# Peptides against a protein of PDB entry 6GMG, part 24

Target 1, 331 residues: chain A of PDB entry 6GMG
Amino acid sequence: DSDDRVTPPAEPLDRMPDPYRPSYGRAETVVNNYIRKWQQVYSHRDGRKQQMTEEQREWLSYGCVGVTWVNSGQYPTNRLAFASFDEDRFKNELKNGRPRSGETRAEFEGRVAKESFDEEKGFQRAREVASVMNRALENAHDESAYLDNLKKELANGNDALRNEDARSPFYSALRNTPSFKERNGGNHDPSRMKAVIYSKHFWSGQDRSSSADKRKYGDPDAFRPAPGTGLVDMSRDRNIPRSPTSPGEGFVNFDYGWFGAQTEADADKTVWTHGNHYHAPNGSLGAMHVYESKFRNWSEGYSDFDRGAYVITFIPKSWNTAPDKVKQGWP

## One batch from the design tools (peptide)

Design b1_p12_2_s2 (made by RFdiffusion4, then SolubleMPNN; from b1_p12_2, 5 letters changed)
Fold by OpenDDE base, seed 2:
Structure b1_p12_2_s2 (fold): chain B 331 residues (1-331), chain A 12 residues (1-12)
Amino acid sequence: as target 1 above (331 residues)
Amino acid sequence: MPLATGKNLLPP
């Protein structure tokens, strides 16, 4: 499927971006122009602009996941994921609601489950946890100190995450971050790292041993957050797309949106960066485009997906891929 | 291997 993927060419370091264009409340540009913006705004290491390397351009060429990949420094593992699910709403709608005309029971249940997720609360939970982690990182010069700080912070807040296993994605996330171990990254110093957030949209009905209806219309029980923690078990996410409901129908496997570490308190004003597809300028898909969307536009998602998760990872503080403020578009 | 986004996502 990606045989026609092409790595975007290098852009001169001093080349300024062309203006972005509006697209349904988003700022949109072609991938090459995003590279130009990235070099001017996000490329900085220790305050110095960097040309996007061939490797980074190759990562970026993979589409939406490529945007998160190049900015986070690693391919998304999605292990530390959060969501919010309204169980009471779900139960109430199942009990008192009715399938729409022509809607099967499976379609109804899948839809009700999808609608019972609260993207804003899921995002808020991830931001809350990232804040706790950042406090724990601030003065920790080794992993042990970080973990001790983290436990203290969680205890002070009476957070259910304090009960997670030491091997859980929550506690192991930092040590499993390649850039934490890199000499020019964290250099094993937690205080040189910061928590960042990205989001993944995906399909719940991925279990091949389940009913065809779940694969077509969603699995209402899949990928729910754990009560109290908000953690989502992502182990069953295998990037399997929604099954077609009609001949010729096809769905995308996932979508990724990069948030980073914006400090904007109003969720609706936060900017999410994502791509439409892998870069295939000579193929049927065409050139990759990059979108900078407000939270509302991002969180709406597509019919391809019935789950959203907000994932925490880490980057070195010396990187500028996750600035406090993100400006939509160019200039 | 890393997976690519499989098709064009158009904003609604």
Scores: peptide ipSAE 0.039, ipTM 0.772, DockQ to the pose 0.129
Fold by OpenDDE base, seed 1:
Parts: structure tokens; C-alpha cells; sequence
Structure b1_p12_2_s2 (fold): chain B 331 residues (1-331), chain A 12 residues (1-12)
């Protein structure tokens, strides 16, 4: 948390947004204008627009994670994460590839590992699992019914997730969702909930007991998905940024992108909402900006990160923070 | 504790 972070002021419920600006193939606006859009488009509870509360504005002010926080209703725990890794590509490139001019062996291995992750396949796996979960939720009026439905769906699809332990984040994710237990949320009724997706970009070389090279160039063995399930163990992600490779270089700890529950089948046409930094209008960073990026722009990431995970959580169906269609920008 | 984004992310 930064001492210069400020909670954006309230916006009148009837205030329409100003037009977004194009920025590197994405739509961009200042956080206050995003609040206006959010109130018009995403704020609905049981079909009624809501003013963004002070608490929600405070969550949003945290930057990229704040966008996911305000829309999911909870701070990201990242427990149910998916990715895709091409082991054959990785092994082949290590064996037959060569370091670039001036590239160290550790830098080469880190780069090859990063390039062996398939962001699109990782995203598709998360969408597949979210769809299975949504089918299991549809007519389940208690957690036991949900779990039974989920197991049946997995068995029918011959999905390796059927072999997960009952205590796995996969099976416990719903009951660990605060909004599931809320009276005005799920009220302990699974059929009132839906699965939603967000993404996190982060650094693999977070182990302080590892070599300096792994911290600078990545840990090729860290945060790989389990075969068959695609599950990523996120327990070792402590929001530690990449170590500098040169004097004066610094890296960001993470990036979060909100997808929700869009039904667009073409991954490249999906919209991801994220922020640049925490809101500090009177500080050195300035006002927070919100971006609505296509998947290409989101999945490209930054040199700060060598891992991407696609995470499933749940929200009440009565919320409109995860609509079937998301429009980029305004109007 | 919740963590804020610690640095400005610049789109490529």
C-alpha cells in the first residue's frame, strides 16, 4: 500500500462518461470517468443501477488489482489458476536453440520457458472449466448438490479435475467466496452464483533461496501447470518483482486483468479491463488510468512478467460486473 | 493485506 493513494470522489449516478481515448490499440480513460461508465454499465444489482460506494472506490484506487477487486467483490486470492505450457517446445528449444548475442545461458532458459507458455490455450482452459462449473451451479440449491453435479460433469468429460482432492481449491472455491454466503448475494444457493475469470501477470523468479540468475531472468521450472488439469500452484507467488538486470532498472510486482463472463468465442475479440497504477493524483504517479484492452494487448504483457495465469472465482448472478458482452471504450 | 500496483505500467 502507498501512502499517497487517494480514494476517487463519488460520481453522480446519472453522470455520463466522457469519451475514452485510443491508446496503443486499446481504450483508455482516467479512473473517475471509469467510475461513471461502471455506474452506467456494470453497477446493476437486480437490474437497478447503483452508485459506486466509498468502499468500492477505495478498492478501485489500488490500480490494476483494484479493477478486479471492485468487479469480483473480493481481493484476488488466485487459488484456482490455470495455464498452458508446451513441454515439447521447451525441451526442443533448450536442446537445439542457441542463446542470442549477449544473452546468458540463464537468460536464454528463462526466455525459452516464458515463450513455452501459451496464453490463449491457458485462457481457453479456464473458460472450459468455468463452463463446467456454471452447468454444475445452474440447478444446485446447496453446496452438496453443486459438488455432485460438478463431479458428474467432470466424469462425463473425462476431465482430470475429477481426481482432485475434495479439499482442492477447485472444489472449495465456491464455499470460500464471501458473496456466496451473503444474504443479498448467493445466500448459500449455488444457483444464484456464476463463475468469472480474471488474469494475473507475475514473475517466476521469486524464490529468494534460488540463484540471482533465476531472480533476474526467470525460473524455468516455476509456476508450471499440472499435466491434464492445467492447474497452477500459486502458493509461492508472493508478489515479488523481477530483479534488476542493470543499474537503475526496476520492475512492477504484478498486473491484473478483468474478463468476467464474456461469451465471445473468439479469444482475440474479448475485452480485458485493467489499471496502470494506484490512484495518486497529488503524487508522482498521478491519477490512475483504466484500460480496456483486447486479448492481444493483454496477453502480450510486459518484460516485468514471465508468467500469466487465468483465475476462476464466483459472483452473484444479480451483479452486472460480468456481462455476456463488454464494449470497449465510450460511447 | 491488499497490495497496490507499485509502478506505472506503460502499454507497449
Amino acid sequence: as target 1 above (331 residues)
Amino acid sequence: MPLATGKNLLPP
Scores: peptide ipSAE 0.038, ipTM 0.768, DockQ to the pose 0.129
Fold by OpenDDE base, seed 3:
Structure b1_p12_2_s2 (fold): chain B 331 residues (1-331), chain A 12 residues (1-12)
Amino acid sequence: as target 1 above (331 residues)
Amino acid sequence: MPLATGKNLLPP
């Protein structure tokens, strides 16, 4: 029940976190303890740690999306999303493969489509693009300079993104970032901003006009990346969960994982921060827990979801919510 | 074992 959501109380600025609990290769803690860690590690503005504000605590209380929200400074718009899809694998498996025992044709096609996405390549594409953007930002003191730099970088790399329309989420993402316009943020200076990454897991079968089978087992054609660019059209993502396949079955609407701007080259060593659900300490769901997962644990996802996208947004360089190195758990 | 998940709310 949405009415059960509670904003976690403030934590003293100097309160140290309790140790995280190891859980299936992850580090886990209750939301209040994450706030303590966040204040010690991620809260810094211009090098000074900050108490998490009531507004930020409220954002965080929304669950997995709240983790991304508090760290990115805005509710995820998901417009600049990347993925990798192996079309040849998909076509080949549909042609030469067969449904498992008891598997329907629709279930088979949905599964094959899900398995044709490569999470690691999708993540790598987002990192590649974020790197290009960061180079374009570095010495750009107005948006025009940023865009010119970006186009030059893309041309030098022969990247298909150079052909995107000026109105594309790719080129408009910076100007549409609130913190870019904030006086204490970017102050309209691109060189004060950096690209950051988060991931969203969601269900492909969200079209209400489609077959029930697509809503239950996935839409094999939905949310595929564009060839060459890797861009995913997220406009049809309406946060609709998977339809139940059996009585009493229910699925979650989405999952969000925060990566930020880690420099670890090995994807398997990167840390992803996410929450289990909105904070409802007095409700049926209970208190929100925050997890710090390795990429393998994050990218595995759940049966609730058949799509993963890696999204680029921007934060001020003065924020420490996206450090180059993230340590899993506490201490 | 998979992590327990719950409904994630949208902002008002």
Scores: peptide ipSAE 0.042, ipTM 0.776, DockQ to the pose 0.587
Fold by OpenDDE base, seed 4:
Structure b1_p12_2_s2 (fold): chain B 331 residues (1-331), chain A 12 residues (1-12)
Amino acid sequence: as target 1 above (331 residues)
Amino acid sequence: MPLATGKNLLPP
C-alpha cells in the first residue's frame, strides 16, 4: 500500500557513500546511500554541493519515477517521447510467423508488436533530437530565438519535426518547463538550459474499452511512433498496469530510467539510473534500492511492460544532475 | 497525485 511510503532521512553533506554492490552487471545501493552519492556528485548548483532537500528526498521516495523526478526537477509529463517501430518486421512476422505452443493469437500479436520496437533506435532518435535542441539553445537568449534556431537546424537536416505544429509538445516543451522560468534556473534564457533524456517502460493495453486480450497480452496498435518524426502520443498512457493472465498475478504500472546528457557515443556503455519501488523500510516491500544499469540491462525491461519511450525534457546548465560522464557505483 | 512504483522490480 502506498501508505507505507516513508521519506528517507537527511544525510550529512560531507558523508561519503558506501561502496555499491554489483548486481548482474548493474551497480546497486540502498536509497540512503544513493542520497550520499547524489550529494557528492549530482547536487551541484552553480558549482556548489547541496544537501538533498526534504522535498527532493520525498520525490525520490516514490521509486523509479523518483530518481527521474529528483534529477529533472519535475514530475515526468512524458509529452516529448520518441520510439522506433519496424512496421515491415511487424507485418512480415504476423504473416509468416506462427504462435508458439500454447500461445494464443492475441498473445502472439502482442509479442510480435513488442519485438518490433527497437529500443536502441528509439534512444538514438531521442539523442539526435536532443543534440539539435542543444544547438538551438546555445546562443538563444529568448524563446523566439530558440524556436527560430530549432527550425533552421531541422531544415538543414531535412527533419520531419520541422513540420510539427507550433503548439505541439515538441515546440512547447521548453516554455512548459518550470525550471526554465525560475530565477535560479533558466530565468527565461534558453542558453541557460540543456536537453536531457529519460526513459519510461509501460503497458500498451491500457484501454478499458478494449478487449480483455489486449489488456492481458498488449495492444499491437497502441503507442506507435509517428513515421518520420518518431514522436509517440503518450496522452493515452494513464499508468495502468498489465492485466493478470492468471490468478494472483500482478504487474507494475511503470518503470523510469534516468540518462540525462551523457556524451558516450556507444549506447551500450551509457548508464541508466532507476529505482525498484517506493521506499517502505517498515513495510512488506522494504527499503528502496537504486540501480545504475548499462543500456542493455535497462532496455531489456520486464514482462510487465511492452513499450519503451525515450523522453526529452530540459534542466538548467547550472545543475549537475546530468553530467557528460556517469560512472557506475562507488567509488 | 504523483504515483509510486508499487512493486519490487528485481534484476532478471
Scores: peptide ipSAE 0.040, ipTM 0.779, DockQ to the pose 0.138

Design b1_p12_2_s3 (made by RFdiffusion4, then SolubleMPNN; from b1_p12_2, 6 letters changed)
Fold by OpenDDE base, seed 1:
Structure b1_p12_2_s3 (fold): chain B 331 residues (1-331), chain A 12 residues (1-12)
Amino acid sequence: as target 1 above (331 residues)
Amino acid sequence: MPKATGKQLLPP
């Protein structure tokens, strides 16, 4: 229960961060120090630094999802999600592979399915699509122009996304973004918006009507990307954690990592910002910590999760929450 | 309603 969640106090706009500390190849700091960094680096609206508002501090206090929330300006809806799955690897390993000593058949199948996802290719697909969207946003001054540009870009690339329905999350994503409609945001002008990326880790075995084995070890058939498009149907993701496999074992419901719009071509050099848990300085969990991880550290995930998705949303270009370059840590 | 993250244990 998040009943002991506390909103971090305001930080003076001119307060510089304390140095981050290394933690398992990551840069780590307490949430209040991240607020200081955020105000110095990411807070800019139309080139002017802003103090993180009480509302934004409240969003941030929710933990890993809070980092994505404060930087994207909305609670993650996860509607436009991408992944990559190697069907041939999956089939081959199921046929020719063997369970490890003490591994059940269900555990083996769940593991093989997890290992058949390619996080790097999934991320690359999302970046490719975000790039197409960004080109379509350029010089589009209404939604109709954006959609026409998008269709042309997809046709030129012979992309399977061109066959998606007009009501799909792909085509509706911009119009469903609150900041697009805001006067101080996009003001209904697509050219004032840019595509951004975040990632979600979650559990595949969320169907309560399925076998206990699927809930414990994963559902090998769940949350696979559609062939050609790479789109993942996230409609069945209800933030249900993995079921315990032993007494006293517990799993987290999700993890979110913020990438934004970094232009670094080498995936391994990209920085992912995430939190450990909700802010509970007076509770058992303690203060929230924020991590800035390289892609390797992010994509490794945890045993809590067997799926990763890379999600596209939009923010106003006037926001600096998704800069082209992100520096890990402080200074 | 927005959901808060549980406890995350970071491996080495």
Scores: peptide ipSAE 0.038, ipTM 0.757, DockQ to the pose 0.143
Fold by OpenDDE base, seed 5:
Structure b1_p12_2_s3 (fold): chain B 331 residues (1-331), chain A 12 residues (1-12)
Amino acid sequence: as target 1 above (331 residues)
Amino acid sequence: MPKATGKQLLPP
C-alpha cells in the first residue's frame, strides 16, 4: 500500500556516508546513507555542495524511479528510448527452436522475444546518440542552432534519425525538458545542457484487450525498436505489471537504473544506480535500499520484466548528478 | 501521481 511511504529525514551536509555493503558484484546501502553520499558527491550546483531538499528526498522515497527522478530533476517521461532487437535470431529461434518441457507455446514465444533483445547494443546506441546530441549542444546558444547542428551531425554520420519528423521525441526532447527553461538551469541556452542516460525495465504484455497469454508470458511484437534508428515507441507503456501465472504471484510495475554521463568505454565497467522499493521503514517492505550495480548486474533484470529501454534526457552542465566517473560504493 | 516501485533485489 503506497500509504506507508515515508520521506527520509534530512541529513547534515557535512555527514560522511557509512561504508556500503558488497553484495554479488553490487554495492548496497540504506536510503539515508545514499543521501549522505549524494550530498558529498552528486549534489554540487555550480561547484557548491547542496543539502538534498525535502522535495528531492520525497522524490527519492519512491524507490528505483526516485533515484532517476532526483538525479535527472524530473519524473521520467521515457519518450526518447532506444533498444536493439535481433529479428533474424527471433525468426530463426521461433522456426527451429522448441518449447522446453512444460513450457507453453505462448511462454516459448515470449521468452524467445525477450532473449532477442541485446541490452549491450541498446545501451551502445543510446550512448552514440547522446554523444551526437552533446556535440550539437556544445556551441548552440538557441534551440534553432541546436537543431541545425543536430541535423548536420546526423547527416555526416548517415544516421537514420535525420529522417525523423520535427515532432518526434528526438527533436522535441530538449524543449520539453523543464531544467532547460529554468533561469538557474539551461536558461534556454542549449550549450548549458548535456545529454544523460537512464534505463527502464518493464513488461511488454500491457494491453488489457490482448490475450491472457500475452499478459502472462509477454507480447513478442510489443516495444520493438524501429529499424535503423533504434527508437522504441513508449506510448503504450502504462506501468502495468506482468499478470500472475499462478495464484498468489505478484509482479512489480517497473525498474529504473541511473547511468548519467559516464565516459567509461567498457560497458561492463559502468555503474548503474537503482532502488529496491519505496521507503516504508514502518511498513512491511521496510527501509528503501539503494544499489550501485555494474552493467551485467543491471541488465540481467528480473522475471517481472521482458523489455529494457535506454532513455536519453538532459540536465544542466552545472549539476554534478551525472559525473564522467562514478565510483561504486563507499569509500 | 508518480508510482512507487515494490520490487526486492533477488540474489543472483
Scores: peptide ipSAE 0.037, ipTM 0.754, DockQ to the pose 0.132
Fold by OpenDDE base, seed 4:
Structure b1_p12_2_s3 (fold): chain B 331 residues (1-331), chain A 12 residues (1-12)
Amino acid sequence: as target 1 above (331 residues)
Amino acid sequence: MPKATGKQLLPP
């Protein structure tokens, strides 16, 4: 229950952040200090700094999802998600591998499935698709022009996404973005928008009708990407956490990491921004902290999760929440 | 309603 969640107070627009704390390749700070950094670096609309609004502070207070929410301008819908799964590795490990000492068959299969996902290739696929979308957006002044450009780009690259239905999340994502329709956003002009990326970590064993073993150790067949496209059907993701394997054990429902539109070609040098939990300064969880992690630290994830997806959405180019370069920490 | 993380995540 998030009943003890508190909205962080406003920070003066001119207040500079305190130094971030470095920790094992991450930079960490309390949520109020992140608001200060955000106002200095990411708040710009049409080149002008903005104070984080009460609404934005409320969104941010939700934790890891709040970081993605405030920077993307909408609650994550996760409809346009990508991953990479090595089917040959999975089959070979199941055939030739053995359960560890004390590991059940279901635990072994769940682990092997988790290890058969390639986070780097999943991220690379999302970046590739975002690049194609950005090219299609660049000189398109209506949705029809954007879709025509997108189809041409996909055909030129012989990309399997060209065969997706017109109603698919892939082709409908732009029109379903609220900021695309806003007067001070895209104003229905695709050339005013850019593709951005965030990531979600979650549990595969969410089907309540499945075996207890799948809920505890993962569903090896769930949330696999479609061959050729890399698209993940996220319709079955209902933010259900992993089931406890022992009394008193509890798992987190999800984790979200914000990447935006960084141009750094080396995946290992990219910065991912995420939160630890909802802001509860007077509760048992305490104040929310924000982390800026390198890809290695982000993609490692936690035992709470056995799936990672890389999601594409859109923001106005006039927003500075997804700059080409992200500096880790402060100063 | 929007969902929130219900547990503290600690860096490894």
Scores: peptide ipSAE 0.038, ipTM 0.760, DockQ to the pose 0.129
Fold by OpenDDE base, seed 2:
Structure b1_p12_2_s3 (fold): chain B 331 residues (1-331), chain A 12 residues (1-12)
Amino acid sequence: as target 1 above (331 residues)
Amino acid sequence: MPKATGKQLLPP
C-alpha cells in the first residue's frame, strides 16, 4: 500500500553526499543521499546545478520508477521498447527439454521462455537504435527534418524499422516527449534533444482472460520482440504482478533501471540506477534506497519478473541526467 | 496515478 509514501525533504544544493555502501557488487545509498548526489552530478541545466524540486522529490519517492521519472523528466510510458528473443533456443528447449521434478508443464514453458530472452542483445539493440536516432537529431531543427534524417539513416543501414508506420511509437516518440516541447527543453528543436535508455522488468502473465497457470508461471508467447526490429508491443503491460503460487506469496509489479546515454562500449561496465521501493521511512518498507548496479546485477532481475525491455525516450541535451560517463557510488 | 513499487531488494 503506497499510502505511507513520504516525499523526501529538500537537501541543500551544496550538501555533499555521504559515501555509498557496497551491496553485492552494487553501490547503495538512502534516497536522501541520492538527492545530494543528484544535485552535485545530474542536476545541471545548461551547466548550472539545480536543487531537486519538490515535484522531482515526489516523483523520486515512488521507488525504482521514481529514479527513471526524475532523470527522464516524465513518467515512463514504455512505448518504444526493445528486446531480443532466441526463437530457436526456445523451440529446441521445448522440444528436447523436460520439466524438472515437481515442475508443471506451464512452469516449464514459462521458464524456458524467460531463459530464451537475451538481455544483453536487447540492450545492444536499444543502443543501436538510440545511436541512429541521435544522428538523425543532429542538425534537425524541426520534427520533419528529424524524421527525414531518421528514414535516411534506417535506409542506409537496411534496418527493418524503416517499415514501421509513421504513427508507430518509433516515429512518434520525439513529438510525444513533453520536454521536447518545453521552452527550457527542446523548444521543438530536435537538435537540442538526445535519445536515452531505461529498462523495465515486468511479468508476462498479465492477461486476466488467460489461464491461471500463465498468470502464475508466465505467458511464453507474451511480450516477444518483433523479428527484425526488436520492438516489443508493450500495450498489454498494465503493471499487473505475477500471481501467487502459494498462500501469502506476493510479487512486485515492476522494476525500472536508468541507463541514460552512457558511452561505455562494454555492456558489463555500464551503470544502472534504480530504487528498491517507494519511500516509507515510517512504514513497514522503510526508507527508499537507491542502487547503482552494473549491467549484470541489473539484468539478473528477480523472480517477480520474466520480461525485460529496453526503452528509448528523449531528454534535452542541456540536462545532465544522462551523462556520457556514470561513476558508480560516491565519492 | 503513477504506481509505486513495493519491491524489496533481496540478496542474490
Scores: peptide ipSAE 0.037, ipTM 0.757, DockQ to the pose 0.143; fails the geometry check

